# Peptides against a protein of PDB entry 2QAS: the designs that were tried, part 66

Target 1, 120 residues: chain A of PDB entry 2QAS
Amino acid sequence: PPEDLMQYEAMAQDALRGVVKAALKKAAAPGGLPEPHHLYITFKTKAAGVSGPQDLLSKYPDEMTIVLQHQYWDLAPGETFFSVTLKFGGQPKRLSVPYAALTRFYDPSVQFALQFSAPE

## One batch from the design tools (peptide; made by RFdiffusion4, then SolubleMPNN)

Design b2_p20_1_s4 (from b2_p20_1 with D4E)
Fold by OpenDDE base, seed 3:
Structure b2_p20_1_s4 (fold): chain B 120 residues (1-120), chain A 20 residues (1-20)
Amino acid sequence: as target 1 above (120 residues)
Amino acid sequence: SADEAALAAAHAEAEAAAAA
C-alpha cells in the first residue's frame, strides 16, 4: 500500500488533544463542569514537561490517571499544558501535564473516550 | 475504549487522586 508521508493519523490525534483542552477549559470556568460530567485523564508520568510530587510520580512510573469531579482546585488549562491541584492523602499537590503526554481521556457520564499515543 | 473494562482500569489508577 502507498506510504502516508503526510502522517495523517498523527495529525488526527493532535487535533483530538484539542478536545481535551477544550473540555478542561469548560471545567475551569465558574461553576465547573455541568453535572454529572467528570473527567478521567491518563498520562505518561515520565513524558517531557510533566511535573508533580516525586513520591507520587515514582509510584506510577509509566502512567497514572487523575479524576476531575469534586476534589480539584485551581485548574489552569493553558495552550500546551494544564495544571491542577489535587489532594493525595489529604495533602494538596500540584500537577502539570502537557497535552502531548496524554494517553487517555474519559467522561463516564456519557461514555465519551479518547486514546492517544504519547511520547515514550 | 469506553467499555466497562476501561472504566474499571481508570477507577483503579485514580485511587491516589480520589483519596480524601
Scores: peptide ipSAE 0.041, ipTM 0.678, DockQ to the pose 0.111
Fold by OpenDDE base, seed 5:
Structure b2_p20_1_s4 (fold): chain B 120 residues (1-120), chain A 20 residues (1-20)
Amino acid sequence: as target 1 above (120 residues)
Amino acid sequence: SADEAALAAAHAEAEAAAAA
């Protein structure tokens, strides 16, 4: 088959990652997401740039899914990564996740789903 | 599809975990 020197597939993937970034920016705006929209975000816990409590990340050696609906705080969507505070076991924990680490994005309210390849 | 089934299962599991 012909060789794609433009790497269109990778460009398309990056463009779709932009959807997640945009959605998170909406979520971080005053008033948060318009109900009933909420987000399920899955990412590779060992991907470069992922940061969080060691015990938490160790519990999820491959992938982890977080839910952003009502129980999240201080969502900060940057240009290359986002950070957010969530409760695990009743305790608030801060996570920082590069968009490049994402493997799945889902909004159950409208059944909108995205799937991504991420570094192992 | 297989992907939809996997997604539905993951959603259910994640929702349960989030509620805990």
Scores: peptide ipSAE 0.031, ipTM 0.631, DockQ to the pose 0.090
Fold by OpenDDE base, seed 2:
Structure b2_p20_1_s4 (fold): chain B 120 residues (1-120), chain A 20 residues (1-20)
Amino acid sequence: as target 1 above (120 residues)
Amino acid sequence: SADEAALAAAHAEAEAAAAA
């Protein structure tokens, strides 16, 4: 097949990562996401730039899925990564996840799903 | 914990949904 010198797939992936960023920005706005929208975000825990509690990340050596629905705080969607506070074991934990680390994005309320390739 | 169990369940649900 012809060689794609434009790297369209990579462009498309970047554009779709922009969807996640935009969705998170909506989630971070006052009032949060419009119900019943909520976000399932899966990411490679060992990807560069991922930051969080060692014990938590160690529990999920490959991928981890977080849910942004009711129990999240201080969502801060930056341009290259987002940070969010979630409770694990009743304790608030801060996670920082680069968009490049994402492998899946899902909003079950409308069955909207995205998949991404992420560094191993 | 309840939080971890919920997270695990949510992970499975999300993964299953993505695979569907």
Scores: peptide ipSAE 0.037, ipTM 0.664, DockQ to the pose 0.646
Fold by OpenDDE base, seed 4:
Structure b2_p20_1_s4 (fold): chain B 120 residues (1-120), chain A 20 residues (1-20)
Amino acid sequence: as target 1 above (120 residues)
Amino acid sequence: SADEAALAAAHAEAEAAAAA
């Protein structure tokens, strides 16, 4: 097929990353997500802009999945990244994840899934 | 995909993270 100089597939994926951002903004609103909605978010732990506890990220050198259902705090969905506090080993840890680092988004309540190719 | 296996894998990974 002819070469796509517009990179439409990448553009489409970037647009779909907006779905994740919008969903997180809903999750961060008062009252949180409407039941039974909850989010599984997978990201490349070594992607540019990802930050968190070194020991935790080292334990997951490739990808990591977090769940936003009931055990999360201070969800802050920015325009380019989101941050959230989660418990690991019973200890609260702050993660910051650019939307560009995402590889998977899933809401099992309605079986809505998105997959992304994220650069490392 | 968004099937049972994928969901199970996500649960397992999240559980592993929580137990870290």
Scores: peptide ipSAE 0.038, ipTM 0.663, DockQ to the pose 0.113

Design b2_p20_2_s1 (from b2_p20_2, 10 letters changed)
Fold by OpenDDE base, seed 4:
Structure b2_p20_2_s1 (fold): chain B 120 residues (1-120), chain A 20 residues (1-20)
Amino acid sequence: as target 1 above (120 residues)
Amino acid sequence: RFFMDPAEAAALAKNAPDPA
């Protein structure tokens, strides 16, 4: 097959990461996500830019999945990363995750799923 | 692939199916 000098696949991947960003921005808007929509987000915990409590991230050496439905606070979807407060062991923890670190996005309410290649 | 503790996951996402 001909060589793709346009790198369309990479562009498509970037566009699809934009879907996640847009979805999170909807979630962060007043009123949150329209029920029954909620989000499962999986990311590489050691990817550049990922930040959070060391003990928590150490528990997940490769990937971890967070859920945004009923128990999340102060969701802040930036242009390159999002941050959110979640409870772990009953304690609120702040996570910051670059969109580039994502490996999976899933909304079970409509069975919408996306997969991404993330840094090692 | 790692997921948070099932009990905590349930608290975050009531009656949500596990992502496969």
Scores: peptide ipSAE 0.022, ipTM 0.603, DockQ to the pose 0.081
Fold by OpenDDE base, seed 2:
Structure b2_p20_2_s1 (fold): chain B 120 residues (1-120), chain A 20 residues (1-20)
Amino acid sequence: as target 1 above (120 residues)
Amino acid sequence: RFFMDPAEAAALAKNAPDPA
C-alpha cells in the first residue's frame, strides 16, 4: 500500500487538539461557556509539561479527568497548554496541562467526544 | 471522534459534583 509521507493522521489529530484549545478559549471568554455546555478533560498526569500540586498528581499517577462547569477559575488557555484553578476536596488547586497530554475531551451537553494518544 | 456515556464521564471526573 502507498506510504503516507504527509502524515495526515497526525495532522488530523493536531487539528482536533485545536478543537480543545478553541473550546477552552471560548470557556475563558467573558461569560464562560454557554449553558449547558461543559467540558470533561482527561489527561496523562505524568506527561511532560503537566504541573500541579504534588499531592494531587501523586494521587492520580496515570490519568485524571477535570470538569469545567460550575467551579473553575482563572482559565488561561495558552497556545501549547492551558492552566486552570479547580477545587479538590474544597481546596483550590492550579493545574497546567499541555494539550499534548490530553487523552479525552467530552462535552456531555451535545455528546461531543474526542480521544487522543498522549505521550509521556 | 466517538460518543461517551455522560454517566461514565461524570464518574471519571475528579472534581465533578456529586451525582443527583
Scores: peptide ipSAE 0.025, ipTM 0.606, DockQ to the pose 0.294
Fold by OpenDDE base, seed 3:
Structure b2_p20_2_s1 (fold): chain B 120 residues (1-120), chain A 20 residues (1-20)
Amino acid sequence: as target 1 above (120 residues)
Amino acid sequence: RFFMDPAEAAALAKNAPDPA
């Protein structure tokens, strides 16, 4: 088969990462996500750009899934990464995750799911 | 794949009321 010099598959993956960014921007808007929408986001904790409490990230050496529905604060969806405050052990922790580090996105309310290839 | 602590995850999820 002919070689794809356009890298269409990569373009498609990047476009789909844009869906996550857009969804998070909606979540960060006044009033938050329209009920019953909520998000499950999974990412590689050792991917470049991922930051947060060292002890927390060490606890999840491969992937970690966070849920954005009831207990989240100061969601800041940037152009290349998003940051959010979540409670772990009752303490608020700030996480910063590049969209490139994502491996899974899911909204149970409408059973919408996306999977991505992230650095191993 | 790892998840948040089950109790903490539940608090964030639909199956539990907002504890705040």
Scores: peptide ipSAE 0.023, ipTM 0.603, DockQ to the pose 0.094
Fold by OpenDDE base, seed 1:
Structure b2_p20_2_s1 (fold): chain B 120 residues (1-120), chain A 20 residues (1-20)
Amino acid sequence: as target 1 above (120 residues)
Amino acid sequence: RFFMDPAEAAALAKNAPDPA
C-alpha cells in the first residue's frame, strides 16, 4: 500500500488520547463522574514520565490497571499527564502517568473502550 | 497486563466488571 507520510494513524491515536484526558477532567471536576460512570485505566509502568512508589511499580513491571470510582484522591489531569492518589495496601500513593503511556481505557457503565500503543 | 488484587480492585470499583 502507499506510504503514509502524514502518519494519520498516529494523529488519530493522539486525538483519541484526548478522550481520556477529557474524561479525567470530568472526573476531577466538582461532583466527580456522573453515576454510574467510572474508569479503568491501563498504562505501561516503564514508560517515560511514569512515576510512583518503587515498590508498587516493581510489582507491575509491564502494565498496570487502576480503577477510578470510589477510592481516589486529588486527581489532577494536566495537559500531558495526570496524577492521582490511590490506596495500595491501605497506604495512599501518588501516581503520575503521561497520557502517552496509556494502553487501555474503559468505562464499564457504557462499555466504552479505547486501546493505544505505548512504547516503553 | 496486571491488575490490582481482587480485594483492592473491589474497594476501588464496586462490583465493576473486568475490562479485559
Scores: peptide ipSAE 0.022, ipTM 0.594, DockQ to the pose 0.073

Design b2_p20_2_s2 (from b2_p20_2, 11 letters changed)
Fold by OpenDDE base, seed 5:
Structure b2_p20_2_s2 (fold): chain B 120 residues (1-120), chain A 20 residues (1-20)
Amino acid sequence: as target 1 above (120 residues)
Amino acid sequence: RYFMDPEEAAELAKNAPNPL
């Protein structure tokens, strides 16, 4: 196939990553997401800019999935990354994830699912 | 390419370690 010098795939992925950012901004609003919407987010745990519990990240050396529905706190969707407090083993921990690290996004309430190629 | 099969996504979602 001919070489794409416009990098349309990257453009499309960036646009769709914008959907995730927008969804997280909705989730960060007071009262959270409108029921029954909730978000499953998968990301590369070793991607640049990812930070979180060392034990948890060690347990998931490639990628991990988190869910945002009822038990999430201080969700802060920035322009390049989001941070959120979740419970792992009953203990609250802070995660910080660049949007570029995302590999999957899923809202089961409407069966909306996206996949991305994330840099290592 | 960019839109994932929701059934596959649902299966992978089961691996989330944090509670709903």
Scores: peptide ipSAE 0.677, ipTM 0.954, DockQ to the pose 0.608
Fold by OpenDDE base, seed 3:
Structure b2_p20_2_s2 (fold): chain B 120 residues (1-120), chain A 20 residues (1-20)
Amino acid sequence: as target 1 above (120 residues)
Amino acid sequence: RYFMDPEEAAELAKNAPNPL
């Protein structure tokens, strides 16, 4: 097949990553997500820019999934990454995840799901 | 391609360590 010098695949993935960013911005607004919406987000824990508790990230050497519905705090959706405070083992922890590290996004309330290719 | 099937996505909802 002919070579794609436009890199349409990358363009498409970046566009869809924008959906996740937009969804998180909605989640960060006062009042949180409109019920019954909630977001499952999976990301590569070893991807560049990922930051969080060493013990937690060590427990998930490849990828991990987080959920945002009722118990999330200080969600800060930036332009290239988002950060959020969640509870793990009953303890609040801060995670910082670049959108480029995402591999899955899912809102079961409306069965909306996206998948992405993310390098380490 | 970019969208997941329902069954595959459903499995994702079972692996989050943080509470809802």
Scores: peptide ipSAE 0.594, ipTM 0.930, DockQ to the pose 0.569
Fold by OpenDDE base, seed 2:
Order: C-alpha cells, then sequence, then structure tokens
Structure b2_p20_2_s2 (fold): chain B 120 residues (1-120), chain A 20 residues (1-20)
C-alpha cells in the first residue's frame, strides 16, 4: 500500500485523545461526573511526562489503570496532561499523566470504550 | 480500531487499584 504522508492515524488518535480531555474537564467541574458516569483510564507508566509515587509506579512497570468516580480530588485537566489525587492503600497520592501516554479510556455506564497507541 | 470492546474494557477495569 502507498505511504501515508498525512499520518491520518496519528491525527485520529489525537482527536480521540481530545475526548478524554473533554471528559476529564467535565469530571473536574463542580459537582463532578453526572451519576452513574465514571472513568477508567489506562496509561503507560514509563511514558515521558508520567509522574507519581515511585513505589506505586514500580508495581506497574508497563500499564496502570485508575478509576474516577467518587474518590478523586484536585483533578486538574490541562491541555497536554492531567493531574489528580487518588487513594492507594488508603493513602492519598498525586499522579500526573500526559494524554499522549493513554492507552485506554472506558465509561462503563454507557459502555463507551476507546483504545490508543502510546509510546514505548 | 479506535473503539474497544466494552466487555474487554470491563475486565481490564478490574485491575484499577484505587477505590471508586
Amino acid sequence: as target 1 above (120 residues)
Amino acid sequence: RYFMDPEEAAELAKNAPNPL
């Protein structure tokens, strides 16, 4: 097949990453997500820009999934990455994840699921 | 290609370590 010099797949990926960003902005708004919506987000833990507790990330050398429904705090969805505080082992931890690191997005309330190509 | 099987997504969601 001919070479795609337009890189349409990458464009489509970026567009769909925009859906995740928009969803997180809704989640960050006052009142949080409308019930029963909640978000499962999977990302490559070794991707550039990913940051969090070393001990936590070490347990997930490839990918990690987090969920946002009732117990999330200080969600800050920026233009290139988001940060959020979640509890792990009962302890609050801060994560920062670039949208480019995402590999999956899932809202079980409406069975909406996306998959992405990520670094590494 | 870009949309994932919700059933598969549900199974993978069980791996999230933080509580709902």
Scores: peptide ipSAE 0.681, ipTM 0.954, DockQ to the pose 0.609
Fold by OpenDDE base, seed 1:
Structure b2_p20_2_s2 (fold): chain B 120 residues (1-120), chain A 20 residues (1-20)
Amino acid sequence: as target 1 above (120 residues)
Amino acid sequence: RYFMDPEEAAELAKNAPNPL
């Protein structure tokens, strides 16, 4: 097959990452997500820009998944990354995740699922 | 290719450590 010099796959990946960003912006709006929508987000924990509790990230050397429905606070969906406070082991912790680190997105309420190729 | 199988996604979703 001919070489794709346009890098269409990368462009498509970036466009789909935009879906996650948009969904998170909806989740961050007053009132939160419309019921029964909730978001499962998977990301590579060692990707550049990922920040969070050391002990938590150590438990997930490759990927981890978080869920946003009722118990999330201070969700801040920026243009290149989002940050959010979640409870782990009953304790609130702050995570910061670049959209480029995402590998999966899933909303079970409508069975909408995306997969992404993230940097190693 | 870009859209994941919802059934597979559901199986992986249970791995989230934070509560709903």
Scores: peptide ipSAE 0.688, ipTM 0.955, DockQ to the pose 0.612

Design b2_p20_2_s3 (from b2_p20_2, 10 letters changed)
Fold by OpenDDE base, seed 2:
Structure b2_p20_2_s3 (fold): chain B 120 residues (1-120), chain A 20 residues (1-20)
Amino acid sequence: as target 1 above (120 residues)
Amino acid sequence: KYFMDPAEAAKIAEKAPDPA
């Protein structure tokens, strides 16, 4: 078969990453996510641009899944990454995750799930 | 390819901290 010089797969993944970004923007809006929507987001902790407490990230050497439902603060969905404050062990931790680092996105309320390839 | 099956997606929640 002919070569795909358009890189459609990459385009598709980028478009779908846009869904995550859009969803997070909705989550960041006043009032947060409309009940019962909530988000499970999995990302490669060692991916470029991922930032957070070293001890926390060290606990998850490969992937980490965070949940955005009732315990999240200051969600800031940027154009290339989002940041959010979550509590781990009762302590607030700030995470910054590039959309490119995502591997999974899931909203159990409507069983909507996406998976992505992320940098190794 | 890009969308996950509900059953597989459910595994995500199992390995995540309490959403509440």
Scores: peptide ipSAE 0.223, ipTM 0.818, DockQ to the pose 0.518
Fold by OpenDDE base, seed 4:
Structure b2_p20_2_s3 (fold): chain B 120 residues (1-120), chain A 20 residues (1-20)
Amino acid sequence: as target 1 above (120 residues)
Amino acid sequence: KYFMDPAEAAKIAEKAPDPA
């Protein structure tokens, strides 16, 4: 196939990462996501910029999926990463995830799903 | 290519933590 010097695939993926960012911003707004929308987000736990409790990340050495529906707090969607507090084992844990670390995004309510290539 | 098949996407929810 012809060589793509424009790198359209990378640009397209970046644009679609923007969808995730926008969705998270909607979720972070007052009132949260409109029912029944909720988000499943999968990311590479060893990707650069990923931050969280060592014990938690150790439990998920490759990928981790978090769900944003009813049990999440202080969602802060930044420009390059988002952070959120989730409960694991009844304990609140703060997670920070760069959008570049994402591998999957899913909203079951409308069966909207995206997949991304993330750093290994 | 970028959008996942609904059946494949459904597997994500099956292996994810309880959203409630």
Scores: peptide ipSAE 0.221, ipTM 0.818, DockQ to the pose 0.511
Fold by OpenDDE base, seed 5:
Structure b2_p20_2_s3 (fold): chain B 120 residues (1-120), chain A 20 residues (1-20)
Amino acid sequence: as target 1 above (120 residues)
Amino acid sequence: KYFMDPAEAAKIAEKAPDPA
């Protein structure tokens, strides 16, 4: 097959990452996600830019999936990354995840799912 | 390619924490 010099796959992935960003922005809006929508977001924990509690990230050396339904606070979807507060062990913990670190995005309410190639 | 089929996507929820 001919070599793609346009890097269409990268462009397509970036566009689809935009869907995640847009979805998170909707989730961050007043009132949150319209029920029954909720999001499962999986990301590479060792990807550049990922930050959070060391003890937590240590438990997930490869990938971690977070759920945004009811137990999340201060969701802040930026242009290149989003941050959110989740409770772990009863304590609120702040996570910061670049969109580039995402590997999966899923909304089971409508069975909408995306998968991405994350950095190694 | 980038979109997952429902069957495959459903497995994501199975390996995730309680969405509550």
Scores: peptide ipSAE 0.229, ipTM 0.823, DockQ to the pose 0.502
Fold by OpenDDE base, seed 3:
Structure b2_p20_2_s3 (fold): chain B 120 residues (1-120), chain A 20 residues (1-20)
Amino acid sequence: as target 1 above (120 residues)
Amino acid sequence: KYFMDPAEAAKIAEKAPDPA
């Protein structure tokens, strides 16, 4: 087949990463997500730019899924990454995750799901 | 190919921590 010098597939994937960013910005707005919407976000823990407690990330050497529904704080969706505080073992932990590290995004309330290729 | 099948998507929640 002819070469795709435009790399449309990569463009489309990047555009869909924008959906995640937009959804997180909605979640960070006053009042949070409109019920019953909530988000499952899976990311590669060893991807460049992922930051958090070393012991926590070591527990999840490949991928980690976080849930944004009832127990999350200080969600800060930036342009290239988002950060959020979650409780693990009763202790608040701050995670920073580049959108490029995401592998899955899921909102069970409407069964909306995306998957992405993420660098290791 | 970027949008997941509902059945496949449901498996995400199964292996995720409790959202509550």
Scores: peptide ipSAE 0.225, ipTM 0.818, DockQ to the pose 0.516

Design b2_p20_2_s4 (from b2_p20_2, 11 letters changed)
Fold by OpenDDE base, seed 4:
Structure b2_p20_2_s4 (fold): chain B 120 residues (1-120), chain A 20 residues (1-20)
Amino acid sequence: as target 1 above (120 residues)
Amino acid sequence: PYFLDPEEAAALAKNAPSPE
């Protein structure tokens, strides 16, 4: 096939990352997500910009999936990354995840899924 | 409501459908 010098696939991927950002902004709005919507978000734990407790990230050296349904706090979706507080072992932990680190997004309520390539 | 830890969530996500 002819060479794509525009890198349309990458641009499309970035546009789809915008879907995740928009969904998180909906989740962070007053009242949260409309039921039964909830989010499964998978990301590369060693990607640049990922921040969180060392013990947690060490447990998941490759990828980690978080669930935004009933047990999350202070969701803050920024322009390049989002942060959220989750409980791990009963203790609240703050995670910061760049959208570029995402590898999977899933809303099981409507079976909407996205996959992304992420830095290793 | 039931809370899934990241490991449980990851396990569930493995069975999630993917876009075709």
Scores: peptide ipSAE 0.035, ipTM 0.646, DockQ to the pose 0.066
Fold by OpenDDE base, seed 2:
Structure b2_p20_2_s4 (fold): chain B 120 residues (1-120), chain A 20 residues (1-20)
Amino acid sequence: as target 1 above (120 residues)
Amino acid sequence: PYFLDPEEAAALAKNAPSPE
């Protein structure tokens, strides 16, 4: 096949990361996601820009999945990363995750899934 | 209603295949 000098795959991946950002913006809007939609988000914990409790990130040295359904607070989807407060062991923890760190996005309610490569 | 807390969900990444 001919050589792709346009890098269409990379552009498509960026567009799909935009889907995640848009979904998170919907989740952050008043009232949250329309039921029954909820989000499973997997990311590389060692990726550049990932921020959170050291003990938590150390517990999951490769990838971590968070669920945004009933127990999340102060979701803030920025342009390059999102942040959210989640409870681990009953304690609220703030996570900041660049979209570039994502490896999986899944909405079980409609079985919509996306996969991404993420830099380490 | 039942839901996965973040700690439980985090374990899925390592201990269970993706539901995809």
Scores: peptide ipSAE 0.044, ipTM 0.700, DockQ to the pose 0.083
Fold by OpenDDE base, seed 5:
Structure b2_p20_2_s4 (fold): chain B 120 residues (1-120), chain A 20 residues (1-20)
Amino acid sequence: as target 1 above (120 residues)
Amino acid sequence: PYFLDPEEAAALAKNAPSPE
């Protein structure tokens, strides 16, 4: 096959990451997600730009999944990363996750799923 | 009403089949 000099696959993947960003922006808007929509987001915890409590990230050395449904606060979806406050062990923890670190996005309510290749 | 916290939910999701 001919060489793709346009990098269409990468562009397509970036576009799909845009879906995640858009979904998070909907979640961050007043009123949150329309029920019963909720988001399962999986990311590589050691990816560049991932930030959070060291103890928490150490507990999940490869990747972890967060659920945005009932127990999340201050969701801030930026252009290259999002941040959110979640409770672990009853304590609020601030996570910052680049979209590039994502490996899976899933909305069980409609079984919409995306998978991504993230940095090792 | 009780809801799993994110860590509990994450653990549950980890043990659930991967979505396809």
Scores: peptide ipSAE 0.033, ipTM 0.667, DockQ to the pose 0.065
Fold by OpenDDE base, seed 1:
Structure b2_p20_2_s4 (fold): chain B 120 residues (1-120), chain A 20 residues (1-20)
Amino acid sequence: as target 1 above (120 residues)
Amino acid sequence: PYFLDPEEAAALAKNAPSPE
């Protein structure tokens, strides 16, 4: 195939990352996600900008999946990253995840899935 | 539908990084 100097695939992937951002904004809005929608979000834990408890991130050195359904608090979807409070071992943990760190997005209710390349 | 808490989801991803 001819050389793509426009990098269309990268542009398309960035646009699709916007779907995740938009979905999270819906999740963060008053009332949350409409039933039965819920979100599986997978990300590279060592990607630049990922932050959270050291012990937790150390336990999941490659990828981690979080589920936004009923057990999440203070979801804050920014323009380049989102943050959310989740419980691990009964303890609330704050995670911040850049959209660029995402590798997978999935809504089982409608089987909508996206897959992304993410830097380590 | 099957619901996972964040810890369960993280464990799932560690062993099988795909949503169910």
Scores: peptide ipSAE 0.041, ipTM 0.701, DockQ to the pose 0.087

